Peptides against a protein of PDB entry 3J47. Designs and how they scored, part 32

Target 1, 121 residues: chain A of PDB entry 3J47
Amino acid sequence: IRLTNQLKSLKGLQSKLKDVVEYLDKVINKELPINHTILGKLQDVFNLLPNLGTPDDDEIDVENHDRINISNNLQKALTVKTNDELMVIYISNLVRSIIAFDDLIENKIQNKKIQEQRVKD

## One batch from the design tools (peptide; aimed at target 1 L10 V20)

Design b2_p27_2 (made by RFdiffusion4)
Pose (drawn by RFdiffusion4):
Structure b2_p27_2 (pose): chain A 91 residues (1-28, 36-48, 72-121), chain P 27 residues (1-27)
Amino acid sequence: IRLTNQLKSLKGLQSKLKDVVEYLDKVIHTILGKLQDVFNLNNLQKALTVKTNDELMVIYISNLVRSIIAFDDLIENKIQNKKIQEQRVKD
Amino acid sequence: EELEELKEEFEELLEKVDESIDFLEKL
């Protein structure tokens, strides 16, 4: 789902660029200003990425903890299944 | 001349965006 959404966003840019190229050929405004703003707003993320890297580490650790908890419940489920099997054999 | 240069810039951007979309479509 996230991927489909990202594609839709890039699609708009692709189409928008084609339109802009055609517009310029014909010319040979508010949209242009807006595009410029967006441009000013990955390059900048470079410096900002430094911080993001730290935050990514924290969210990785959290995921690891969740995985451990899930394993624990999984072990209990396996034990219950074994006990059920033993009871069936006895029967 | 300025508008022709600007057009080329936007054509270059379009190529980059096409490459990014092709990359994501492979996933």

Design b2_p27_2_s1 (made by RFdiffusion4, then SolubleMPNN; from b2_p27_2, 10 letters changed)
Fold by OpenDDE base, seed 4:
Structure b2_p27_2_s1 (fold): chain B 121 residues (1-121), chain A 27 residues (1-27)
Amino acid sequence: as target 1 above (121 residues)
Amino acid sequence: DELEKLKKLFEELLKKVEEQIKELEKK
């Protein structure tokens, strides 16, 4: 039950993040106009995230010897993994709270696809 | 440039979420 709810929440976040990436691609390709309100909200996601340790923090220290550090590195890896899990849950809630994306972006993407179809007919 | 940076940040976040989904699907 708890695992299924976490998995469902993460799959919902995955879909939402794919929609955000697709939106940004369309803005970059000049297929959608720049919306500063949407871009501001997307930037606020990262500004309100406690620094998700840069992907370079996954390379910090395969090199320091001590059996006390293996417990601390496993605890640090477990705390980083638990922190990443808690961060993703927090981000999921933050993205859902900041981005009423389904109504505003999907409707704009659909409205543009409909307008482009109407110009071809 | 700023839009491409923002897109990369969302792609990285998407990758982390996909990794966590794969870990939960293994349990």
Scores: peptide ipSAE 0.534, ipTM 0.925, DockQ to the pose 0.533
OpenDDE base, seeds 1, 2, 3, 5: peptide ipSAE 0.484, 0.466, 0.477, 0.482; ipTM 0.915, 0.910, 0.913, 0.914

Design b2_p27_2_s2 (made by RFdiffusion4, then SolubleMPNN; from b2_p27_2, 12 letters changed; failed a check: too like the target's own chain)
Amino acid sequence: DELKKLKELFEKLLKEVEKKIEELEKL

Design b2_p27_2_s3 (made by RFdiffusion4, then SolubleMPNN; from b2_p27_2, 11 letters changed)
Fold by OpenDDE base, seed 1:
Structure b2_p27_2_s3 (fold): chain B 121 residues (1-121), chain A 27 residues (1-27)
Amino acid sequence: as target 1 above (121 residues)
Amino acid sequence: SELEKLRELFRELLKKVEKEIEELEKL
């Protein structure tokens, strides 16, 4: 049961990550306009992941340098082969982050498609 | 560009998730 639920969650995350990559491809290809709100949230996935485990760290004057280092270390940790336990923690936090702005990404993609159809008509 | 770097980070993350899925499916 637990393994099945984890697999289901990972498949959900996989789908969301594909959507994010597709969105970024469209922005890079100038098919969608740059939206700083969306991009900021996407960056927050990597920047806030270290902080999602410690809500109290928001009050620590972690100098911008420490945030950058932690972000870089986390980004590296996310790209490096990590222990399965660490992966589960990172995935869980990532899923929460992606779900929070998934609607915004989807809405922008849909709006663009609608506008393109209206221009062709 | 920074945007391309961000995309690459998500691609790498996606690959890891895919690998984890494959490993779990083998169990």
Scores: peptide ipSAE 0.495, ipTM 0.924, DockQ to the pose 0.530
OpenDDE base, seeds 2, 3, 4, 5: peptide ipSAE 0.391, 0.399, 0.413, 0.390; ipTM 0.891, 0.896, 0.898, 0.891

Design b2_p27_2_s4 (made by RFdiffusion4, then SolubleMPNN; from b2_p27_2, 14 letters changed)
Fold by OpenDDE base, seed 3:
Structure b2_p27_2_s4 (fold): chain B 121 residues (1-121), chain A 27 residues (1-27)
Amino acid sequence: as target 1 above (121 residues)
Amino acid sequence: SELEQLREQFRQLLKEVEKKIEELEKK
């Protein structure tokens, strides 16, 4: 039962994280306009998570180091059983709050399509 | 860009979550 509940929670988080990545892809590809409010909240996910932003002082090369450090810090955070559940809940709530802008995102997509049609006419 | 970096951070987080799911499914 506990394992099943944990898996369910993680799969829910997985789905929401995929949505965030897809959103960012659309912004990067200029399919959606930049929304500073959303981006600020997305950045806050990492800034407000304890111990995710402390680069371990290990001198490994900067570009790979940041990715490795983030991954290692996330792994460490996710391997600590007590912190894992709280972190999953916290991240899930943050992501949910961010994705709640679905209406705003949809409106921006529609507005862009309308504008593109007007320019073609 | 900062936006690409942010995306990469979320991709890494997603990857770690997926690894955890896989680990739990193997038990």
Scores: peptide ipSAE 0.535, ipTM 0.929, DockQ to the pose 0.475
OpenDDE base, seeds 1, 2, 4, 5: peptide ipSAE 0.535, 0.530, 0.524, 0.531; ipTM 0.930, 0.929, 0.929, 0.928

Design b2_p27_3 (made by RFdiffusion4)
Pose (drawn by RFdiffusion4):
Order: structure tokens, then C-alpha cells, then sequence
Structure b2_p27_3 (pose): chain A 91 residues (1-28, 36-48, 72-121), chain P 27 residues (1-27)
């Protein structure tokens, strides 16, 4: 789902660029200003990425902890299944 | 000129689009 959404966003840019190229050919405004703002707003993320790297590490650790908890419950479920099998054999 | 500035902006945005498409394919 996230991927589909990202694609839709990029699709708009692609179409928007084609429109802009055609517009410029024809010319040979508010949208242009807006696009410029967006441009000014990955390069800059470079410095900002430094911080994001730290935060990514934290969210990785959290995911690991969740995986451990899930394993624990999984072991309990497996034990219950084994007990059920033993009871059936006895029967 | 104003038109040249807008053409440069389009080229820059095109590069950004190409990069994002490549990143997205890798993912």
C-alpha cells in the first residue's frame, strides 16, 4: 500500500514535468513558484539523515524486542500443541 | 532568461524524479 501511494506521488511529478515542458514550448506562473519552493525544500536530507540514522537505529532495536516477544509466545503455543498431541495418543 | 531558469528547474526536477524511481526500484 505504501508503495502504491509513493508511485501515485511520483506519477504526479512526472505528468507535471511533461506539462511544464509543453508549457514552456508554448510560451516560447503560480505553479512554477510552487515548484521552486518544493525544490528548495535528498540533498538537504543528507545532513538531516545523520539524525535520522540515529532514530532508525532506535526503531530497529524496538523491532528486535518485539520479535523476541513474539518468539516467546510462539514457544508457548508449540508446547501447548505438544501437550495436546500427547493427550490424543493417550486416548 | 526567465524561460531558461524554468528549463533548468525542469531538468533538476527530472533528475530528482529519475533518482526517486531508481531508489524505489531498488526497494
Amino acid sequence: IRLTNQLKSLKGLQSKLKDVVEYLDKVIHTILGKLQDVFNLNNLQKALTVKTNDELMVIYISNLVRSIIAFDDLIENKIQNKKIQEQRVKD
Amino acid sequence: SEIEEHQELVEQLQEVLDEKLEELEEE

Design b2_p27_3_s1 (made by RFdiffusion4, then SolubleMPNN; from b2_p27_3, 16 letters changed)
Fold by OpenDDE base, seed 4:
Order: structure tokens, then sequence, then C-alpha cells
Structure b2_p27_3_s1 (fold): chain B 121 residues (1-121), chain A 27 residues (1-27)
């Protein structure tokens, strides 16, 4: 049961991250307009992530002490193999945040498709 | 651009989560 729930959470996270990457690719390719609400939510998610060794890791807003603590705990949970309970908790919270973000992405993609279809009709 | 950087971060996160998934599948 516990491992199954962990796998389910990871699969959900992977699926939503795929949607995020696809969305960002569409924005980069100018297929979708830049949406500041979506980008803001994405930034909120990344601020809760462990240091991924990217140059942008230095731009994590140090002012949010609570977010830093959560990020550190997530980093610890991902690196320490024996702390499965913390990993489940933090991944689940991350998944919930990304699901909310994914809903925004889907809404924007759908709205654009509807608008494009209306212009062609 | 900020969007390109966000994509790189998302891709790195995907790799990390994939590694965790494979570890769990081996248990």
Amino acid sequence: as target 1 above (121 residues)
Amino acid sequence: SEIEEARKLAEKLQQIIKQQEEKLKQL
C-alpha cells in the first residue's frame, strides 16, 4: 500500500511535469502567449524544489523562510532513501501544487483551441 | 529567457523523479 501510493504520486508528478514542459515549449515556440499567472505558479513550485544545480537556483527568493524550510525538507526527503514517509508527504504536496498549475495550463490550451476554431468558422 | 530556464528546471526535475520511480520499482 505505501509503495503503491508513492508510485502513484510519482507517476502523477511525472505526467504533470510532462504537461508543464509541453506548455513551456509552446510558449517558447510562440504557439501560446505568455501567461504571467501560469509562470508565477511555476515559479512558486520551483521555489519549493531542492537545488537542482541550475544557475536559477541562486535566484530562489531567500526571503521566504517557510519556503526554504519546505525546500530543504524536500531535498532531504529526495536524497535520504530511508525517509520514505517525508518523501511521500512532500511529493504529495508538490503534486497538488502542480495539479493546480496543470489545470490552469489545460484551461488556457482549451480556450485557445476554442478561439482558433471560432475564427476559422 | 526565463521561460527557457523554467523548461530546463522542469526537465531536471523530471529526471530526478524518474530516478526515484525506478528506485521504488526495484523494492
Scores: peptide ipSAE 0.152, ipTM 0.754, DockQ to the pose 0.383
OpenDDE base, seeds 1, 2, 3, 5: peptide ipSAE 0.127, 0.288, 0.022, 0.169; ipTM 0.686, 0.819, 0.464, 0.764; seeds 2, 5 fail the geometry check

Design b2_p27_3_s2 (made by RFdiffusion4, then SolubleMPNN; from b2_p27_3, 13 letters changed)
Fold by OpenDDE base, seed 2:
Structure b2_p27_3_s2 (fold): chain B 121 residues (1-121), chain A 27 residues (1-27)
Amino acid sequence: as target 1 above (121 residues)
Amino acid sequence: SEIEEWRKLAEELQKIIEEQLEQLKKE
C-alpha cells in the first residue's frame, strides 16, 4: 500500500511536469502567450526546489535561511535512501503546488492542439 | 530567459523523478 501510494504520487507529479515542460516550450516558441498567473505559480514551486545541479540554481535566493532549510529537506526527501515517510510528504506538497495551475496548463495546450489541427484540415 | 531556465529545471526534476520511480519499481 505504501509503495503503491508513493508510485501513484510520483507518476502524478511526472505527468504534471510533462505538461509544464510542454507548456513552457510553447511559450518560449511564442505559440502561447505569457500567462503571469501560471508563471507566478511556477516561480513559487521552483523557489522551493533543492539544488538540482543546473546553472539556474544560482538564481535561487540562498540568503533566506528558511528557504534553504526547506530546500535541503526536499532534496533529502527526493532520494531513495531517505526516509520514505518524509519522501511522501514532500512529494505530496510538490504535487499540490503543481496542481494549482496544471488544469489551466493542460487546457491551454489542448486548445492550441485543436486549433492547429483545424488549420491543417 | 527566465522561462527557459524554468524549463531546464522542470526537465531536471523529471529526470530525478524518473530515477526514483525506476528504483521503487525494482524494490
Scores: peptide ipSAE 0.356, ipTM 0.863, DockQ to the pose 0.375
OpenDDE base, seeds 1, 3, 4, 5: peptide ipSAE 0.303, 0.278, 0.312, 0.280; ipTM 0.845, 0.825, 0.848, 0.829

Design b2_p27_3_s3 (made by RFdiffusion4, then SolubleMPNN; from b2_p27_3, 12 letters changed)
Fold by OpenDDE base, seed 1:
Structure b2_p27_3_s3 (fold): chain B 121 residues (1-121), chain A 27 residues (1-27)
Amino acid sequence: as target 1 above (121 residues)
Amino acid sequence: SEIEEARKLANKLQQIIDEKLKELQEK
């Protein structure tokens, strides 16, 4: 049961991250405008992950000690193999954050495709 | 740009999740 729930949560997150990447690629390619609501929510997620090791990972000056502790715990949970319990908790929080805007991402992509098709007809 | 950085971070997070998913499947 626990393992099944972990796998389900991770698969759900994986699927939603694919949607996020697709959206970001469309914005980069100027196929969609920047949606500041989506970007803000993505930034909220990424601000919890200060040490992902991307070349441009700004040292997130987290002014709040509580946020620093949460970010450190989240980072540790994601990178350390032995921290399975905390991993599930923090991944679940990431999933919840992404669910909040995943439908918006999909709607933006779909609406653009529908509009483009209508213009061609 | 900010959007390119977001893409890099998303890709990195996706990679981490894929690795964790694989690790859990091997248990």
Scores: peptide ipSAE 0.202, ipTM 0.777, DockQ to the pose 0.392
OpenDDE base, seeds 2, 3, 4, 5: peptide ipSAE 0.200, 0.180, 0.186, 0.189; ipTM 0.778, 0.762, 0.765, 0.767

Design b2_p27_3_s4 (made by RFdiffusion4, then SolubleMPNN; from b2_p27_3, 13 letters changed)
Fold by OpenDDE base, seed 2:
Structure b2_p27_3_s4 (fold): chain B 121 residues (1-121), chain A 27 residues (1-27)
Amino acid sequence: as target 1 above (121 residues)
Amino acid sequence: SEIEEWRKLAEELKKIIEEKLEELKKL
């Protein structure tokens, strides 16, 4: 049960992140217009992320102490390889933030795929 | 661009989670 719940949580997050990547790729390729609502929510998510060694990691909102604490906890959880339970707990905050715009992302991607299929037919 | 950086960050996080999932599945 415990392991199943952990796997379910991580699978859910992975799926949502995949959708985010696909959306961003389409925006970058000018296949979809920029949606500032989605980007704003995504920014909120990434402001909570620890430094993962990417150039954009310095966007942590230092003015929000709660965000700093969440980010630090997440960083700790991600760096401790053997503490998978702690990692799942701390990434839950990211999941909650991602859920807020996931449906919109999926709808946009699906609509675009349908349109592209119609053009190919 | 900022969007490209966000894309990279999201992909990196996805990879980390994927690795963790694979580790958990092996248990």
Scores: peptide ipSAE 0.093, ipTM 0.646, DockQ to the pose 0.362
OpenDDE base, seeds 1, 3, 4, 5: peptide ipSAE 0.073, 0.086, 0.060, 0.071; ipTM 0.581, 0.620, 0.538, 0.561; seed 4 fails the geometry check

Design b2_p27_4_s1 (made by RFdiffusion4, then SolubleMPNN; failed a check: too like the target's own chain; its pose is not in this set)
Amino acid sequence: RLTNQLKQLKGLLEKLKEALELYDKVL

Design b2_p27_4_s2 (made by RFdiffusion4, then SolubleMPNN; failed a check: too like the target's own chain; its pose is not in this set)
Amino acid sequence: RLTNLLKQLKELQSKLKELLEKYDKVL

Design b2_p27_4_s3 (made by RFdiffusion4, then SolubleMPNN; failed a check: too like the target's own chain; its pose is not in this set)
Amino acid sequence: RLTNLLKQLEGLQKQFGDLLERADKVI

Design b2_p27_4_s4 (made by RFdiffusion4, then SolubleMPNN; failed a check: too like the target's own chain; its pose is not in this set)
Amino acid sequence: RLTNQLKQLKGLQEKFKDLLEQADKLL

Design b2_p27_5 (made by RFdiffusion4)
Pose (drawn by RFdiffusion4):
Structure b2_p27_5 (pose): chain A 91 residues (1-28, 36-48, 72-121), chain P 27 residues (1-27)
Amino acid sequence: IRLTNQLKSLKGLQSKLKDVVEYLDKVIHTILGKLQDVFNLNNLQKALTVKTNDELMVIYISNLVRSIIAFDDLIENKIQNKKIQEQRVKD
Amino acid sequence: HEEELKELKEEYEELLEKVNETLEKFE
């Protein structure tokens, strides 16, 4: 789902660029200003990425903890299944 | 001014190429 959403966003840019190229050919405004703003707003992320890296580490650690908890419940389920099997054999 | 518009057009064509290659890869 996230991927489809990202593709939709890139699709708009692609189409928008084509339109802009055609517009410029024909010319040979508000949209252009807006595009410029967006441009000014990964290059900048480069410095910002430094911080993101730290935050990514924290969210990795959290995911690891969750995986451990899931394993624990999984072990309990496996034990219950074994007990059920033993009871069936006895029967 | 016409030359400026042609240069601007080339920049946008270059951006379009990048976006097309990205979409071909991720579609």

Design b2_p27_5_s2 (made by RFdiffusion4, then SolubleMPNN; from b2_p27_5, 13 letters changed)
Fold by OpenDDE base, seed 3:
Parts: C-alpha cells; sequence; structure tokens
Structure b2_p27_5_s2 (fold): chain B 121 residues (1-121), chain A 27 residues (1-27)
C-alpha cells in the first residue's frame, strides 16, 4: 500500500516534469511567449532545493562553487533516502504550482493565434 | 535568454531522468 502510493506519486511527478520540459520547448521554439513569472518560478525550484537538504552539515564554504555544489547538493538530496521523499514532495508542489499556469499559458497561445488569424483576415 | 532557457530545460531533463531511475529501482 505505501509503496504503491509512492510509485503513483512518482509517476505523477514524472508526467508533470515532462509537461514542464514540453513547455520550455514551446518557449524555446517561440511557439509560446516568454513569461518571466513562470520562468522565475521554474528557476526557484532549483534555487530553493539546496536550502531544503540540510539539517546540519557543517560549513561548506559557500563563496565560489555554488553552481556545481547546487547540482551536487540536489544530487545528494535526491540520493539520501530520508530526504528524498520530502524533496520529491516539495518539487511536486512547486511543479504543480507552476503547471497551474498551464491553462493560463495555453489560453494565451490560443488567444495569440486567434488574434494573428484576425489580423490576416 | 535562449541559452538560459536551454540550461533550465537541461536541469528539468536531468531531474526527470533521476525520477525515472528511482521509478525503475522501485519496480
Amino acid sequence: as target 1 above (121 residues)
Amino acid sequence: KKKELLELKKKFEELLEKVEKLLKELE
């Protein structure tokens, strides 16, 4: 029962991460307008993750290694079995909060396409 | 801009790969 619920939650997270990658592809391909609020929240996922991974690992010198240490701390925080569940829940909540804009984004694409059609007619 | 979007996409792809790995280890 617990394992089946965890697998279902992870499958839900996998689907939502695919939706975020697809959204970023649409923005890269200029199919979507750049939304700085959404992109800021997507960046905040990775910027806030290092702060969730530590009750008490002493003084790792945070002045010139931050980008490699953020990937390694995310990787460490995703490999430490006890912090993994909380980290996955947190990422899932952030991703859900970002994808709640998916309807707003898709509506904005549709509205832009409708306006571009009306200007051609 | 385009470079930053590509770097952000890559980070989400790496996170997706880790979730897919964890799923395979639990199945």
Scores: peptide ipSAE 0.457, ipTM 0.913, DockQ to the pose 0.487
OpenDDE base, seeds 1, 2, 4, 5: peptide ipSAE 0.442, 0.442, 0.449, 0.435; ipTM 0.909, 0.909, 0.911, 0.907

Design b2_p27_5_s3 (made by RFdiffusion4, then SolubleMPNN; from b2_p27_5, 14 letters changed)
Fold by OpenDDE base, seed 1:
Structure b2_p27_5_s3 (fold): chain B 121 residues (1-121), chain A 27 residues (1-27)
Amino acid sequence: as target 1 above (121 residues)
Amino acid sequence: DKKKLEELRELFKKLLEKVEELLKKIE
């Protein structure tokens, strides 16, 4: 029961992460316009992550370095063999944040698919 | 900035790869 619910939640997350990557590919390829509200929300997902920085990087410069350090610490945490249990908890918190973007990303992807169908017709 | 979008995409790709690895370990 608990494992089946975790598996279902992870499959849901996999689908949503794929939709985010497909959206970002379309924005990078100029197939969709840049939406700063969507991009801001996607960045907020990484800001809601537990600071997976090792406690040994003592020193403060707190306003523009933190976003690059959070990205680097997330990259480091994703590349380091993190405990699979900590990854599941982290992923579960990330799911809750990503669900709030579902309607906005899926509506943009669907609207593009509808436009591509109308051009073939 | 296009570079920041590419960096953000790469973060989501790495996260997707980790979710797929975890799914493969559970299944």
Scores: peptide ipSAE 0.300, ipTM 0.856, DockQ to the pose 0.468
OpenDDE base, seeds 2, 3, 4, 5: peptide ipSAE 0.296, 0.272, 0.290, 0.284; ipTM 0.852, 0.845, 0.849, 0.848

Design b2_p27_6_s1 (made by RFdiffusion4, then SolubleMPNN; failed a check: too like the target's own chain; its pose is not in this set)
Amino acid sequence: RLTEQLKQLEGIQQQMKDVLEKLDKVL

Design b2_p27_6_s2 (made by RFdiffusion4, then SolubleMPNN; failed a check: too like the target's own chain; its pose is not in this set)
Amino acid sequence: ELTNLLKQLKDIQQQLKDVLEKLDKVL

Design b2_p27_6_s3 (made by RFdiffusion4, then SolubleMPNN; failed a check: too like the target's own chain; its pose is not in this set)
Amino acid sequence: QLTNLLKQLKDIQSQMKDVLEQLDKVL

Design b2_p27_6_s4 (made by RFdiffusion4, then SolubleMPNN; failed a check: too like the target's own chain; its pose is not in this set)
Amino acid sequence: RLTNQLKELEGIQKEMKEVLEELDKVL

Design b2_p27_7 (made by RFdiffusion4)
Pose (drawn by RFdiffusion4):
Structure b2_p27_7 (pose): chain A 91 residues (1-28, 36-48, 72-121), chain P 27 residues (1-27)
Amino acid sequence: IRLTNQLKSLKGLQSKLKDVVEYLDKVIHTILGKLQDVFNLNNLQKALTVKTNDELMVIYISNLVRSIIAFDDLIENKIQNKKIQEQRVKD
Amino acid sequence: EELEELIEETEEIIEELEELIEETEES
């Protein structure tokens, strides 16, 4: 789902670029200003990425903890299944 | 003069937009 959404966003840019190229050919405004703003707003992320890296580490650690909890419950389920099997054999 | 400035600004924006699209596709 996230991927489909990202693609839709990129699609708009692609189409928007084509339109802009055609517009320029024909010319040979507000949209242009807006585009420029967006441009000013990955490069900048480079410095900002430094911080993101730290935060990514924290969210990795959280995921690891969740995986451990899920494994614990999984072991319990497996034990219950074994007990059920033993009871069936007895029967 | 206004028209030449507009063409130049538009060309710059196109270049920046192409770069942005390429970076987005790579990502």

Design b2_p27_7_s1 (made by RFdiffusion4, then SolubleMPNN; from b2_p27_7, 17 letters changed)
Fold by OpenDDE base, seed 4:
Structure b2_p27_7_s1 (fold): chain B 121 residues (1-121), chain A 27 residues (1-27)
Amino acid sequence: as target 1 above (121 residues)
Amino acid sequence: SEKEELIKKMQEVIKKLQELVQQLQQQ
């Protein structure tokens, strides 16, 4: 039961992350305008994400020691070999941030669709 | 395992997000 719930949560998170990717692709393709509020929320999400840098990204930015420790802990928690309880805690915090971001994206996409429909009418 | 594969897929999506953000910053 617990493992199944963890997998379900991860699948949900993956889906939301894909939605974010799709949004960013639309912005890059100039199908949607750049929204600085959305980008700010995206930055907040990335601040919580583990630095998935290559093993060569050992550039220890010594100035952010506390942030590095948090990022390293999250990266460790995302490894299958890490304690499942720690993984759930870190992923849950990440999920909350991504959900808030996804809701903002969805609202903006919906508003655009409504505006486009009004122009066609 | 299924869990391992799901984590790998999530990591790939995160990498894609990072790439897209970098592309946006270059525009």
Scores: peptide ipSAE 0.100, ipTM 0.600, DockQ to the pose 0.059
OpenDDE base, seeds 1, 2, 3, 5: peptide ipSAE 0.099, 0.096, 0.085, 0.086; ipTM 0.587, 0.590, 0.554, 0.558

Design b2_p27_7_s2 (made by RFdiffusion4, then SolubleMPNN; from b2_p27_7, 17 letters changed)
Fold by OpenDDE base, seed 1:
Formats: sequence, structure tokens, C-alpha cells
Structure b2_p27_7_s2 (fold): chain B 121 residues (1-121), chain A 27 residues (1-27)
Amino acid sequence: as target 1 above (121 residues)
Amino acid sequence: SSKEQLIKEMQEVIEKLQQLVKELQQQ
């Protein structure tokens, strides 16, 4: 039961991350305007994510010791061999951050699709 | 395992997001 719930949570997170990808693709393609609030929240999310092997990590702002600890813990939690309960705790915090703007992303995408359909009619 | 595969896929999505953000910042 616990493992199933964890997998479900991870799948949910993955779905939300894909929504963000879709949003960013639309922004890059100038199909949607840039939403600085969403981008700011996304940056906050990345600050909490582990450095996934990108060399750009040398500028971890030394001043935020707490953020570094959270990122390291998340990295450990994403390791297959880590405790499942710890993984859920750290991922849940990340999910909460993404949920805060996921609905807005979805609404913007839907509204754009509706507008495009109305222009074709 | 299914969990391992899911984590790997999630990491790939995160990497893609990071790349897209970098591209957006360059515009």
C-alpha cells in the first residue's frame, strides 16, 4: 500500500512536470505570454532540486545553508536505495510547490486552445 | 524496478525543464 501510494505520487509529480514542459514550449514558441510568477515559482523549485549532474552547480549560493540541505536530501531521496518514507517527504514538498502553479498553467493552455478554436469558427 | 524507471523518467523531465528555462532566459 505505501509503495503504491509513493509510485502514484511520483507519477503525479511527473505529470505536473510535463505540464510545465508544455507551458514552457508554448512560451518559447510565443503561443503564450511569459508569466513571471510561474517562472519565479519554477526557479524556486529548481533551487530545491538536486544538481542532476549539470556543471552549473558550482554557484550554489553558500548563503542559503538550509536550501542546500533540502537539495541534498532530495537528491538522496531520489536515489533508488533510499528510505521510501524519506522519499515521500521530500518529494511531497516539491509537489506542493508545483501544485501552486499547475492549475494556472493548465488554465492558460486551455484558454489558448479555446481562443484558437473560436477563431477557426 | 518500476520505481527505478519512474525516477529515471522524472530526472529526464527535470533535465528537459532546466534546458527549456535556460533557452527562455536567453530570449
Scores: peptide ipSAE 0.108, ipTM 0.642, DockQ to the pose 0.056
OpenDDE base, seeds 2, 3, 4, 5: peptide ipSAE 0.100, 0.096, 0.095, 0.093; ipTM 0.627, 0.616, 0.623, 0.607

Design b2_p27_7_s3 (made by RFdiffusion4, then SolubleMPNN; from b2_p27_7, 14 letters changed)
Fold by OpenDDE base, seed 4:
Structure b2_p27_7_s3 (fold): chain B 121 residues (1-121), chain A 27 residues (1-27)
Amino acid sequence: as target 1 above (121 residues)
Amino acid sequence: SEKEKLIKLMKEVIEKLKKLVEELEKS
C-alpha cells in the first residue's frame, strides 16, 4: 500500500513536471511572460532537492569491492534503504510544492493555447 | 539576457529531475 501510494505520487509528479517544462519553454520562446510567483516557487523546489545529475547521482551507493560478509551486506542494504527513504521525503516535499502552483501553470498554458487557436480560426 | 539564462538553467534542472523520477517509477 505504501509503495503503491509512492508510485502513484511519482506518476502525478511526472505529469506536473511536464507542465513545468512546457511553461518554461513558452517563457524562453517569449510566448508567455515570466511570472515571478511561479519562478519563486520553482526556486523553492530547487532548494528542496539534492544534487541532480544522473539517476544515481543522489544515491550514495556503497561499492562492495571487498569480501562479501554479513556486515558489509547489512551496511549496503541499510545505506540503500536510507537513500530510498530520503528520496521519498524529497519527492514528497517536491510534490507538495508543485501542487501549490501547478494550477496556475496549467491555466497560463491553456489560456495561451486557446488564444492561439482563436487567432487561427 | 541574464533572466533567459536563469530560465534555461531551471529547465535543465527540471529535465534532470524528470529523468530521475522516470527511473524511480521504473523500479
Scores: peptide ipSAE 0.276, ipTM 0.826, DockQ to the pose 0.258
OpenDDE base, seeds 1, 2, 3, 5: peptide ipSAE 0.272, 0.275, 0.260, 0.264; ipTM 0.830, 0.828, 0.820, 0.824

Design b2_p27_7_s4 (made by RFdiffusion4, then SolubleMPNN; from b2_p27_7, 18 letters changed)
Fold by OpenDDE base, seed 1:
Structure b2_p27_7_s4 (fold): chain B 121 residues (1-121), chain A 27 residues (1-27)
Amino acid sequence: as target 1 above (121 residues)
Amino acid sequence: SSKEELIKKMQQVIDELQKLVDELKKQ
């Protein structure tokens, strides 16, 4: 039952990631300013990702060390031979983080559209 | 198994996020 619920949550993550791409593209294209709250949530997501690649040597600090440990644990949890409870815990945390991130992105985009419409009226 | 399916879907999400990170690093 718990695993089935997590599967349902994962079905929506692909679409949420598209929102992330859209936001980042708008920021890159200077259509939206950088929002530090959104960036903070993005960092929360990245802290939970097991495969963010090798961190650049210049940003290796004590905080990154803790992040690496979390990522390693998640990677271990994503193996078929890993404890089911551990896997569900880490996946749940990651899913919650991604959802929260997507919500902030959606709110930012919507607020911009509302303001633009108000200016046109 | 349900667990295996979950892992596969989760890995797909992770891979997509990794692609986004890689794209950001190129900017």
Scores: peptide ipSAE 0.079, ipTM 0.613, DockQ to the pose 0.082
OpenDDE base, seeds 2, 3, 4, 5: peptide ipSAE 0.078, 0.071, 0.073, 0.073; ipTM 0.578, 0.594, 0.598, 0.609

Design b2_p27_8 (made by RFdiffusion4)
Pose (drawn by RFdiffusion4):
Structure b2_p27_8 (pose): chain A 91 residues (1-28, 36-48, 72-121), chain P 27 residues (1-27)
Amino acid sequence: IRLTNQLKSLKGLQSKLKDVVEYLDKVIHTILGKLQDVFNLNNLQKALTVKTNDELMVIYISNLVRSIIAFDDLIENKIQNKKIQEQRVKD
Amino acid sequence: LFDELNNERDNLFNELNNVLEKINNVL
């Protein structure tokens, strides 16, 4: 789902660029200003990425902890299944 | 796929910047 959403966003840019190129050819405004603002707003993320890296590490650790908890419950489930099998054999 | 999309987007922004520069020269 996230991927489909990102594709939709990129699609708009692609189409928007084609339109802009055609518009320029024809000319040979508000949208242009808006686009410029967006441009000014990856390169900048470079410095900002430094911080993001730290935060990414924290969310990786959290994911690891969750995986451990899931494994624990999984072991319990497996033990219960074994006990059920033993009871069936006895029967 | 995410990396490909990011590269495509960056390339489009570079192309768009070049178009905006041309538009500023024409106006």

Design b2_p27_8_s1 (made by RFdiffusion4, then SolubleMPNN; from b2_p27_8, 19 letters changed; failed a check: too like the target's own chain)
Amino acid sequence: RLENLLKSLEGILEELKKVLEELDKVL

Design b2_p27_8_s2 (made by RFdiffusion4, then SolubleMPNN; from b2_p27_8, 18 letters changed; failed a check: too like the target's own chain)
Amino acid sequence: RLENLLKELEGIFEKLKKVLEELDKVL

Design b2_p27_8_s3 (made by RFdiffusion4, then SolubleMPNN; from b2_p27_8, 20 letters changed; failed a check: too like the target's own chain)
Amino acid sequence: RLDNQLKSLKGILSKLKDILEKLDKVL

Design b2_p27_8_s4 (made by RFdiffusion4, then SolubleMPNN; from b2_p27_8, 21 letters changed; failed a check: too like the target's own chain)
Amino acid sequence: RLTNQLKSLKGIQSQLKDILEKLDKVL

